Peptides against a protein of PDB entry 2Q3Z. Designs and how they scored, part 126

Target 1, 272 residues: chain A of PDB entry 2Q3Z
Amino acid sequence: YVLTQQGFIYQGSAKFIKNIPWNFGQFEDGILDICLILLDVNPKFLKNAGRDCSRRSSPVYVGRVVSGMVNCNDDQGVLLGRWDNNYGDGVSPMSWIGSVDILRRWKNHGCQRVKYGQCWVFAAVACTVLRCLGIPTRVVTNYNSAHDQNSNLLIEYFRNEFGEIQGDKSEMIWNFHCWVESWMTRPDLQPGYEGWQALDPTPQEKSEGTYCCGPVPVRAIKEGDLSTKYDAPFVFAEVNADVVDWIQQDDGSVHKSINRSLIVGLKISTKS
Target 2, 254 residues: chain A of PDB entry 2Q3Z as posed
Amino acid sequence: YVLTQQGFIYQGSAKFIKNIPWNFGQFQDGILDICLILLDVNPKFLKNAGRDCSRRSSPVYVGRVGSGMVNCNDDQGVLLGRWDNNYGDGVSPMSWIGSVDILRRWKNHGCQRVKYGQCWVFAAVACTVLRCLGIPTRVVTNYNSAHDSNLLIEYFRNSEMIWNFHCWVESWMTRPDLQPGYEGWQALDPTPQEKSEGTYCCGPVPVRAIKEGDLSTKYDAPFVFAEVNADVVDWIQKSINRSLIVGLKISTKS

## One batch from the design tools (peptide; made by RFdiffusion4, then SolubleMPNN)

Design b2_p21_1_s4 (from b2_p21_1, 11 letters changed)
Fold by OpenDDE base, seed 2:
Structure b2_p21_1_s4 (fold): chain B 272 residues (1-272), chain A 21 residues (1-21)
Amino acid sequence: as target 1 above (272 residues)
Amino acid sequence: KKELIIDKNAPYYKFYIIWYP
């Protein structure tokens, strides 16, 4: 979880699991320095360097910073996400084979955002950075991963009387989504939540005003303790959201059904 | 029967899943 520089990232779908090789390269020349630059350009450091540095002894704090800085939303972060298959002015997310090139490009271009990333790219870069900083980290893939946008733990679909999906498809389920889990103690929480913590660097929802997510104890998610910081409801929804179908009739009547037959979430944690 | 259908507007590699009746 710290020493392995090459590994695999799981992709595809629940029924057709695939993987790609990935070079994390946390020990390659200059990568640690780049990770330190990442910390030194984060908004908290720029606001108060002394305070930021004093908190870097906390894996919880650092993990949260890294989660925010791997994406370029809100800051001088590493990667710009794009999901519309228009990558002509950059590099296709599907073409990356490792974190090293991404981080080097970011640094070499004056900490300008690298185009482009998607979830596994964000996760992989975060994994590299966290490992560089001495935090045991692994990439996680969740199949049928829900994206809850309104914090109600539901994925809602609106349909007409013919069953056709209507309106903006804002809340959706990904075929797969990737994030990272990092091993750390949680002195900021009640006892028992030490261990693997979920962190999601893909810019999906804002947490306390910043596109970041976690750390949240994996145990808390498993036990359904949504009160635990950070972002327990969002991460919980990724793996456990209920799907609700709203059927609107021509007369204006609305019928609600909860589809429990659809199982959201099949999480695979990498072992290296 | 509900069918799991991919979002045709999403990239082939990563896509949203939508259920249709």
Scores: peptide ipSAE 0.229, ipTM 0.740, DockQ to the pose 0.048
Fold by OpenDDE base, seed 1:
Formats: C-alpha cells, sequence, structure tokens
Structure b2_p21_1_s4 (fold): chain B 272 residues (1-272), chain A 21 residues (1-21)
C-alpha cells in the first residue's frame, strides 16, 4: 500500500466490472518534491505556515489537506473535474494512465489546474500523494455509489403517474465512484477507530467550507456511527443510502414505487 | 417492468443510474 507503484483501478458497473492499469509512481524522480509543493500551496499553509507545518506529522491532518488539494476547487489544487465529454481544451479523463504525468504537468505549469479529471483520476492522484508522504493508501471503487446532497441518507426520485422523472436530478447514484482509504491512527477520536480511513478528493460536497472529504474511519461507516469526523454521513450515504422512488398522482398524493431493485453500495478495495 | 436508464446528460464513462417502472 506504500511501495507498489503500479496497480489497477476498478471501474464499470456492478454487473460489468472493469479495470485499468495505473502508474501511481510515488517514488519516481521529482514526485516527492511535487507533493511537498502541494502542501506548501495549500490554503492552511498560506494562512499560517507555522501552524500548518506543525500539524504535518498528523496523517489525519495531511489526509484532509490532500483531499482538498487534489481538486482545484477553492485553491491551487491539481485537477479540474469535468464530466460533459467536452475535453478539447485539455486531456480527457479517460486518457490518463498514471498520476506522475498529472502531477508533473501541474507543477511545470506553475501549479495551474490540470484539465481534466473524474473520480478515479482524483482518487489515483490522491493515492500517489499520500503514499509519497508515507501514508499507506489504496484506491477504493464503490459501485452503485450514492451522492447525497441534503444529508438525509436518502436518494429520492420523483415521478409522475406515467413514470416520468420529475424535478431536479441532483441526487443520483453513480454506476461507480472512486475514493481512497488510508491507514492511520485516530487520536482525535475515541479508541477503536484506528485503521482504514476513507478520504474522497472528488469535489462533491463541501466539508467545513472546502471541497474535501474525510478522513472518516471505515469502522464508523460499517457500524453506522455518523457522529465521527470527518463527513461520516456523506460517506455512509455513498455506500448505504436508501433509495426511494416516489410516484406522484394528479391529486398530489405520493406513494413509494415497488419496482425499485437497485441497491446502493458495492465496495471493492484494491490490494495494489 | 423494471428498466435501467442511463441519463442522457450523465457524465461520460461514469454515469447516473435511473430506474423506470
Amino acid sequence: as target 1 above (272 residues)
Amino acid sequence: KKELIIDKNAPYYKFYIIWYP
């Protein structure tokens, strides 16, 4: 989880699992220096360098910083996300084969955002950075992954009597989503939450004002302890949200559809 | 009837899943 530089990232769907080879390259020349630059341009360092540096011995702190800095939202982060299949002014997210080229491009262009990334690219770059900084990390793929926007642990669809979807489609389920898990102690939490911690660098929801997510103990998610920092409800929903399909009649009445069979969450952790 | 629909506006490669009755 630290020493391997090549691995696989799982993609596709639950019924049709795919994978791509990925060069994490955390030990390639210059990558460590780039990771250090990433830390030195983070908003917390710019605000108070001494405080930021004093906290870099904490993998909890570093993990959260990296989660925020891998995306370019809110800061001089590495990657700009794009999902509309218009990548002509950059590189298609599907074209990347490793983290090294992305990080080098970012650094060589004065820490300008690299175009473009999607979830597995964000996760892979985060994995590279965290491994480079000595934090055991793996990429995780979750099939049928929910994106809960209102923190109610539900994914709700509204349909008319004819089955046509109504309203905004803001709360949806991805065929797959990727993030990372890092191994660390959690002295900031009650005993027993050491081990794998989920971190999500894809800019989905803000956490304490920044597009970042985690670290949150995998154990907490498994046990349903949503009070644990950071962002337990969001990560919990990604893997465990209930899906409700509402059918609205002309008279305004609503009832739950019995035709829903999609189950949220099928998590696969990589071993490389 | 259960139908799996890929949203026409869903992200490329990664996509949203919508069920229709």
Scores: peptide ipSAE 0.226, ipTM 0.731, DockQ to the pose 0.051
Fold by OpenDDE base, seed 4:
Structure b2_p21_1_s4 (fold): chain B 272 residues (1-272), chain A 21 residues (1-21)
Amino acid sequence: as target 1 above (272 residues)
Amino acid sequence: KKELIIDKNAPYYKFYIIWYP
């Protein structure tokens, strides 16, 4: 979980699982230096360097910082996300084969955001950084992954009376979504929540005002403890949300399409 | 019966599951 530099990232769909090879390269030349630069340009360091540095011994703190800094939202982070298939002014997310090139580009261009990333790219870069910093980390893939936007543990999509999806009013399910799990103790929580912690560097929702997610104990997610820091409801929804289909009329009235729900999520945790 | 619907106007990997009676 720390030593492996080559691995696979799982993609595709629940029924048709695919994978791509990925070079994490956490021990390649200059990567540690880049990871330290990443820490030194994070908003918390810029606000109070002494306090930030004093907390870098905590994998909980560092994990949360890395989750926020892998994306460029609200900071000098590494990657700019894009999902509209218009990548002509950058690099297609599908073309990356490793984290090293991304991190080097970021550093070499004065910590300018690298174009572009999607979930597996964010996750892979986060995995590299965390491993480089000595935190055991793996990339995980969740199929039929929910994006809960209103924290109700439901994925609600709306369609009109003709069955047409109203995308602007609908929450989303990803065919797959990637994030990372890191091994750490949780002295900030009650005993028993040590172990794998979920972290999601893909900018989906803000956590305490920043596009970051986690760490949250995987155990908490499994047991349904939504009170556990950080972002338990969101991560829980990614793997456990019910899908609700609403029919919406022009007047704004809605009713549930069917008396049936579907729980999302098929999580695959990898060693790499 | 369920149908997987890919929204062509949404982000690339966004989909919906539609149920039919």
Scores: peptide ipSAE 0.035, ipTM 0.620, DockQ to the pose 0.057
Fold by OpenDDE base, seed 5:
Structure b2_p21_1_s4 (fold): chain B 272 residues (1-272), chain A 21 residues (1-21)
Amino acid sequence: as target 1 above (272 residues)
Amino acid sequence: KKELIIDKNAPYYKFYIIWYP
């Protein structure tokens, strides 16, 4: 989980699993230096360098910083996300074959955001950085992954009286979503939450004002402990959200059409 | 019954499920 430089990222759908080869390349020339630059341009370092450096021995702290810095939202992060199929002014997310080129481009262009990334690209770059910093990390793919935008653990769809979907369908289920799991102790939590921690570098929702996610113990998610920092409800929803259909009447009132829940999520961890 | 609706124009697949009684 630290030493492997090449692996596969799982994609596709639950019924039709695909994979792509990926070069993580955490030990390639100059990559460690780039990872250190990433830490040195993070907002916490810029605010108070001494405090930031004193906390870099904590994988919890570093993991959270990296999850925020892999995306360029709110900082000088690495990747700009784009999902509208308009990639002419950059590189298509589907064209990347490794983290090394992305990180080198970022550094060589004065830490300007690299265009473009999607979930597996964010996850893969995060995996490279975390491994480079000595944190055992793996990429995780979750099929039928929910994106809960309002932290209610529900994916909600509104329909009119004729059953037609209304609105922009803001809440959604991905065919797949990728994030990372890192191995660390959690001295900031009650005993028993050491082990794999979920981190999500894809800019989906803000956590404490920054587009970052985790670390949260995988055990906490499994046991439904939503009070566990960081971002347990969001990660829980990705793998366990219920789908709710609302019917909007002509008078503007809404009611649940069917009280059915759909358990989402099929998580697959990479071997490397 | 449920129906899965997929956005076929996206390089990634966003989908939603419609439940029928």
Scores: peptide ipSAE 0.030, ipTM 0.610, DockQ to the pose 0.065

Design b2_p21_2_s1 (from b2_p21_2, 13 letters changed)
Fold by OpenDDE base, seed 4:
Structure b2_p21_2_s1 (fold): chain B 272 residues (1-272), chain A 21 residues (1-21)
Amino acid sequence: as target 1 above (272 residues)
Amino acid sequence: SAEEEFLKENSVQTVPITAPP
């Protein structure tokens, strides 16, 4: 996982899986220096450089910093996310073929946010950075990935009697979502949570005031231990949220229907 | 093909259209 510079990222849907080639390029010239710059411009470093540097030996700490810094939300992070199909003032997320160009652009423009990214771009850049820093990391794709916005582990759709979705689709299920899993020990947790840790650099929800997510043990998610830091409920919901259809009838009555057609979470971990 | 179009559409993150119950 650390040594692989080229790989595939899975996209598409659960029914039609697509992969794209991606150059992670963690060993390309200057990439390590850029990763170190990323650490040196993070808010924690700017607040207290000595404290930040003293914690960089912890992959837990570094992973969380990288998760936050790959997106430009709240900081001088690498990528600006955009999903509205208006990419004319930047680079379309679909046009990227590797992390190296993104990181070089970011650095060369004075750590100015690169336009634009979506989940796989965020994940891929995070994967590059983490690998560059010596943390074994892989990109993960989850099909029918839930984005729980209200921390209830439910994706709720409100429908009228005709089945039309009403209101703001605040809660959503992505056709696919990508994040990373990094291998690390968790001395900050109870024994047994070493191994793969989920980190999500896509700015979906704030964690402790910053758009970052994780690390959370994949084991904790699998076992349903939602008390485990960081962000276990959110990551759990991405792969296990229940979908609830609220059907509102003309009389104002609302009844709950479980839509079995939407199975949240088909996670594929990349081998490369 | 319908498959190619679907794959192209799903090259970006989108909210899947949920079938009405």
Scores: peptide ipSAE 0.049, ipTM 0.694, DockQ to the pose 0.414
Fold by OpenDDE base, seed 2:
Structure b2_p21_2_s1 (fold): chain B 272 residues (1-272), chain A 21 residues (1-21)
Amino acid sequence: as target 1 above (272 residues)
Amino acid sequence: SAEEEFLKENSVQTVPITAPP
């Protein structure tokens, strides 16, 4: 994992799996230095450099910092996300072929946000940074990935009597979503939660006031231990949320229906 | 083909069309 510079990222849909080649390039010239700059411009360092530096020996701490700094939300992070197909003032997320150019652009422009990223770009850059920092990391793709916004482990749609979606589609299911899994011990948790930890650098929800997610033990998600830090309910929902349709009738009655046609979660971990 | 077009469209992260209940 740490030594692999070229790999594949899975995309598409559950029924039509696609992959793209990606150059992680963690050993390319200057990339490690850029990763160190990323740590030195993080909000925790700017607030208290001594405290931040003292905690950089913890992969749990570093993983959480990297998750927050790969996106430019709330900080001088690397990437600005965009999903509206309007990329004329930047680079289309689809145009990237590796993490190296992104990181170099970020650094060379004074740590200004790079335009633009989507989930696999965020995940791939995070993977590069974490590998540079000596943390074994892989990119993961989850098909039919839920974005739970209210921490109820449900994706809720409001529909009229004709089944048409009404109101704000704030909660959504992605055709696919990418994040990373990193191997680390969890001395901050009960025994048995060492191993793969999920980290999500795509700015979806705030965790402790910052757009970051994890690390959370993959085992905890598998076992349904939602009390485990960090962000277990959110990550659990990405892979296990139920879809609920609230159907409003003309008489004002509301019918709750479980949408069994939408199965949330099909996680594929890369072997490279 | 419809499949090729679908694959192209799904090369980006998108919200799938939810089927009515």
Scores: peptide ipSAE 0.062, ipTM 0.676, DockQ to the pose 0.426
Fold by OpenDDE base, seed 5:
Structure b2_p21_2_s1 (fold): chain B 272 residues (1-272), chain A 21 residues (1-21)
Amino acid sequence: as target 1 above (272 residues)
Amino acid sequence: SAEEEFLKENSVQTVPITAPP
């Protein structure tokens, strides 16, 4: 998980799983230096350099910083996300074949955000950075991945009597979503939560005011312990949310229907 | 093929799954 520089990232759908090759390149020339620059431009360093540096021995702390810094939301982070198929002023997310070019572009342009990324690009860059910093990390893909925006562990759709979705789709289920899992101890938690920790660098929701997510113990998610920091409810919802249809009738009445045809979450982890 | 087209469409994180009615 630290030594492998080439791997695969899973994409597609639950029915049609696809993979792409990816060069993580954590040992390529200059990549470690770029990862250190990433730490030195993070908001916590800028606020209090001494405190930030004193905490860099903690993979929990570093993981959370990297999760926030791989996206350019709120800071001088690496990647700008875009999903509208308009990539003419940058590089299409689909064009990337590795993390090295992205990181070099970011550094060479004065830590200016690189255009553009989507979930697997964010995850792959985070994986490179974390591995470079000595944290065992792998990319994870979740099919039918829920994005819960109101923290109720539900994906809610409003429908008319004909089953047509009404209004703006605020909440959604992605065909796939990627994040990373990093191996670390959790001295900040109760015993037993050491091991794989989920971190999500894709800017989906704010955690403590910053677009970052995790680390949260994979065990806590599996066991449904939503009290564990960080962001357990959000990550839990990505893999376990229930889908609810609110059906409005002609008379204005609304009834709740549980959608059992759509199953949220099919998580696969890379082996290397 | 339909599979190839579907794979091409799902090569990006751009297809929200709307629950069928």
Scores: peptide ipSAE 0.115, ipTM 0.739, DockQ to the pose 0.412
Fold by OpenDDE base, seed 3:
Structure b2_p21_2_s1 (fold): chain B 272 residues (1-272), chain A 21 residues (1-21)
Amino acid sequence: as target 1 above (272 residues)
Amino acid sequence: SAEEEFLKENSVQTVPITAPP
């Protein structure tokens, strides 16, 4: 995990899985220095440098900082996300072949946000940074990945009598979503939650006021322990949310239906 | 092919077309 510089990232759909080659490049020249700059421009460092530095020995703390700093939301982070197919003023997310160019561009332009990323780009950059900092990390792809916005563990669609989705799709299911899992001890939790921890650098929801997610024990998600920090309900919903259709009839009545055809979550972890 | 077109469309994150309930 830490030593592999080249790998694959899974994309596509659950039925039609594809992969792309990716150069993580965590040992390329200057990448470690860029990762340290990333830590030195984080909001916690700017607020209290001594306190931030004293906590950098904790993979839990560093993982959470990196999750927030890989996206440019709320800070001087690395990547700006965009999903509307309008990439003419930057680089298309599909054009990236590795993390190194992204990190170098970010640093060389005075820590200005790089345009643009989507989930696999965020995840791949986070993977590079975490590996560079000595944290064993892998990219994870989840097919039919839910984005729960109201923390109810449901994806809710409002539909008319014809089954057509009405209104703004506030909640959504991605065809695929990528995040990272990092190996670390969890001395801040009860025993048994050491091991793989999910971290999501894609700016989906705020955690404690910042667009970051995790670390949360993969074990806690598997066991349904939503009380574990950080962001267990959100990560749980990504892989386990139920889909509910609110069907409005012509008479104004609303019928609640569980959508059994939409199965949320099919997670694939890379082995290298 | 339909598969190739689908794979191209799924090179980015999109909301899957949900069948009616």
Scores: peptide ipSAE 0.081, ipTM 0.732, DockQ to the pose 0.410

Design b2_p21_2_s2 (from b2_p21_2, 11 letters changed)
Fold by OpenDDE base, seed 1:
Structure b2_p21_2_s2 (fold): chain B 272 residues (1-272), chain A 21 residues (1-21)
Amino acid sequence: as target 1 above (272 residues)
Amino acid sequence: SAEEEFLKKTSSQTVPITAPP
């Protein structure tokens, strides 16, 4: 998890699982220096360098900083996300074969955001950075991954009497979503929450005013402890949200239906 | 093939999962 430089990332769908090779390259020339630059341009360092540096011994703190800095939202972060298939002014997310080129481009262009990323690109770059900093990390793929926007642990669809979805699909279930899990102790929590911690660098929702997510113990998610910092409800919903259909009838009445055909969450953790 | 096209499409986050009508 720290020493492996080449691996695979899982993509596709629950019915059609595929993988791509990926070069994480955490030991390639200059990559450690780039990871240190990433820490030195983070908003917390710019606000108070001494305080930020004093906290870098904590993998909890560093993990949260990295999750925020891998995306360019709110800061001088690495990647700009895009999902609309308009990539002509940059690089298609599907064209990347490793983290090294992305990190080198970012640094060589004065820490200007790299165009473009999607979830597995964000996750893979975060994995490289965390491994480079000595934190055991793996990429995780979740099929049928929910994005809960209103923190109710539900994915809600509004439908007409014919079952057609009404309005903008604000909440969605992705065919797949990727994030990372990092191994660390949690001295900031009750005993027993050491081990794998979920971190999500894809800019989906703000946590404490910044597009970042985690770390949250995988154990807390499994046990349903939603009070556990950080961002337990959001990560829980990604893998466990229930789907609800609100069906409007001709008479203006609304019927609530639990959609049992849509099962959220099928998580695969990489071994390489 | 339809399968190859689907596999290509699912190489990105471009397929929201919704229940069929």
Scores: peptide ipSAE 0.101, ipTM 0.745, DockQ to the pose 0.404
Fold by OpenDDE base, seed 5:
Structure b2_p21_2_s2 (fold): chain B 272 residues (1-272), chain A 21 residues (1-21)
Amino acid sequence: as target 1 above (272 residues)
Amino acid sequence: SAEEEFLKKTSSQTVPITAPP
């Protein structure tokens, strides 16, 4: 997990699983220096350098910082996300073949955001950075991944009598979503939550005011312990949200439609 | 093929699985 520089990232859909080769390159020349720069430009360092540096021995702290800094939301982070298929002023997310070029571009352009990323690009860059910092990390793909925006653990769709979706399609299910899992102890939690921790660098929801997610014990998600920091309800919803289809009639009545068995969550962890 | 087109579309995170009608 720390030593592997080449790997695969899973994409596609639950029915049509695809993989792409990816160069993580955590031991390539200059990559460690770039990872250290990433730490030195984070908002917590800028606010209090001494306090930030004193906490860098904690993989929990570092993991949370990296989750926030891989995206450029709220800070001088690495990647700008884009999903509208308009990439003419940058690089298409689908064109990347490794993390090294992205990190070098970021540094060489004065820590300006690199255009563009999607979930697997964010996850792959986070994986490179965390491995470079000595934290065992792997990329994870979840098919039919829910994005719960209102923290109710439900994905709700409202339809009219004709089956047309009404309202803002705010809540969505991704065909796939990628994040990372990192191995660490959790001295800040009750005993038994050591091991794999989920971290999500894709800017989806704010955690404590910053677009970051985790670390949260994979065990806590599996056991349904939503009280466990950080961001357990959000990560739980990604893999376990219930989908509710509502039909709104002309009289304003709302009826639950037939539960179409859209099963949220098919998680694949890489062994590399 | 329809499968190749689908794979090309699903290579990006752009397809919200709107619950099929």
Scores: peptide ipSAE 0.202, ipTM 0.784, DockQ to the pose 0.391
Fold by OpenDDE base, seed 4:
Structure b2_p21_2_s2 (fold): chain B 272 residues (1-272), chain A 21 residues (1-21)
Amino acid sequence: as target 1 above (272 residues)
Amino acid sequence: SAEEEFLKKTSSQTVPITAPP
């Protein structure tokens, strides 16, 4: 998980799983230096360089920094996300074939955000960076991945009497979503949470005011321990959210129904 | 084919899944 430079990223849907080849390239020339630049431009370094540097021995700290810095939200991060199919002023997320070009573009343009990324691009770049920094990391794809926006562990759909979805559809289930899992100890938690930690660099929700996510023990998610740092409820919801239909009746009453017909979460951990 | 089109479309994270009625 640190040595493999080429691999596959899973995409598509639960019914139609596909993969793309990806060059992580963590050992290519200059990539480590770029990863160090990424650390040196992070908001915590800019605020207090000595404190930031003193904490870089912690994969927990570094993982959280990287999850925030891979996206350009709130900082000088690497990638700008875009999902509206308007990529004419940049590179389509679907065009990338590796992390190396992205990181080189970012650095070569003075740490200017690279246009554009989506989940697998964010995850892949994060995977490269974390591997460069010696943190065993893999890309994870989750099909039918929930994006819980209100931290209630539910994906809520408002429906009329005919079952038609109403409202802005702010909460959604992605056909797929990608993040990373990194292997680390968790001395900041109770014993037993060492191992794979989920980190999500896609800017979906803010964690402590920054678009970052994790690290959270995969074990905690599996066991339903939502009290553990960081962002356990959000990551839990990605793979386990219940779908709730709010059905408006003719009389204006609203009925809440838990819909088990749509299964949230089918997680595939890459072996590359 | 419809499958090919779907596969192409699902190359991006742009297809939300909605619960059936």
Scores: peptide ipSAE 0.088, ipTM 0.737, DockQ to the pose 0.397
Fold by OpenDDE base, seed 3:
Structure b2_p21_2_s2 (fold): chain B 272 residues (1-272), chain A 21 residues (1-21)
Amino acid sequence: as target 1 above (272 residues)
Amino acid sequence: SAEEEFLKKTSSQTVPITAPP
């Protein structure tokens, strides 16, 4: 979880699992320095360097900073996400084979965001950075991963009488989604929440005003303790959301139906 | 081909999964 520089990332779908090789490269030349630069350009450091530095001994604090800084939303973060297949002005997310080239490009271009990433790219870069900083970390893939936007633990679809999805389709279920789990103590929580903590660097929802997610104890998610910081409801929904169809009839009536064909969540943790 | 399309779709995050009601 710290020493392994090469591994695999799971992709595909729940029925058709795929993997790709990935070079995390946390011990390659200059990577530690780049990780330190990442910390030194984070918004908390820029606001109050002394306070930020005093908190870098906390893996909870560092994990949350890294989650925010791996994406370029709201800051000088590493990666710009894109999902529309228009990658001509950058690098296709599918072209990356490791974290090292991404981090080097970011640093060498004056901490300018690298184009482009998707979930596994974000997760892999976060994994590299966290490992480089001495935090045991693994990449996790979740199939049929929900993105809850309104914090109600539901994925809601509006459908016409023919079952066709209507409206903005704001809430979604990914074929797969990747994030990281990091091992740390949680002195900021009640006893027993030490161990694996979920962190999600893909910019999906804002947490305390920044596109970041976690750390949240994996145990809290398993036990349904949604009060546990950080972002327990969101991470819980990724793996446990119920899918609801709102079926509108021609008369304007709306029927609520639980979609039992869409089962959210099938998590695979890597051993690396 | 259908296989190429499948491989392409499964190599990235796709649009939201939809199922019949």
Scores: peptide ipSAE 0.221, ipTM 0.814, DockQ to the pose 0.349

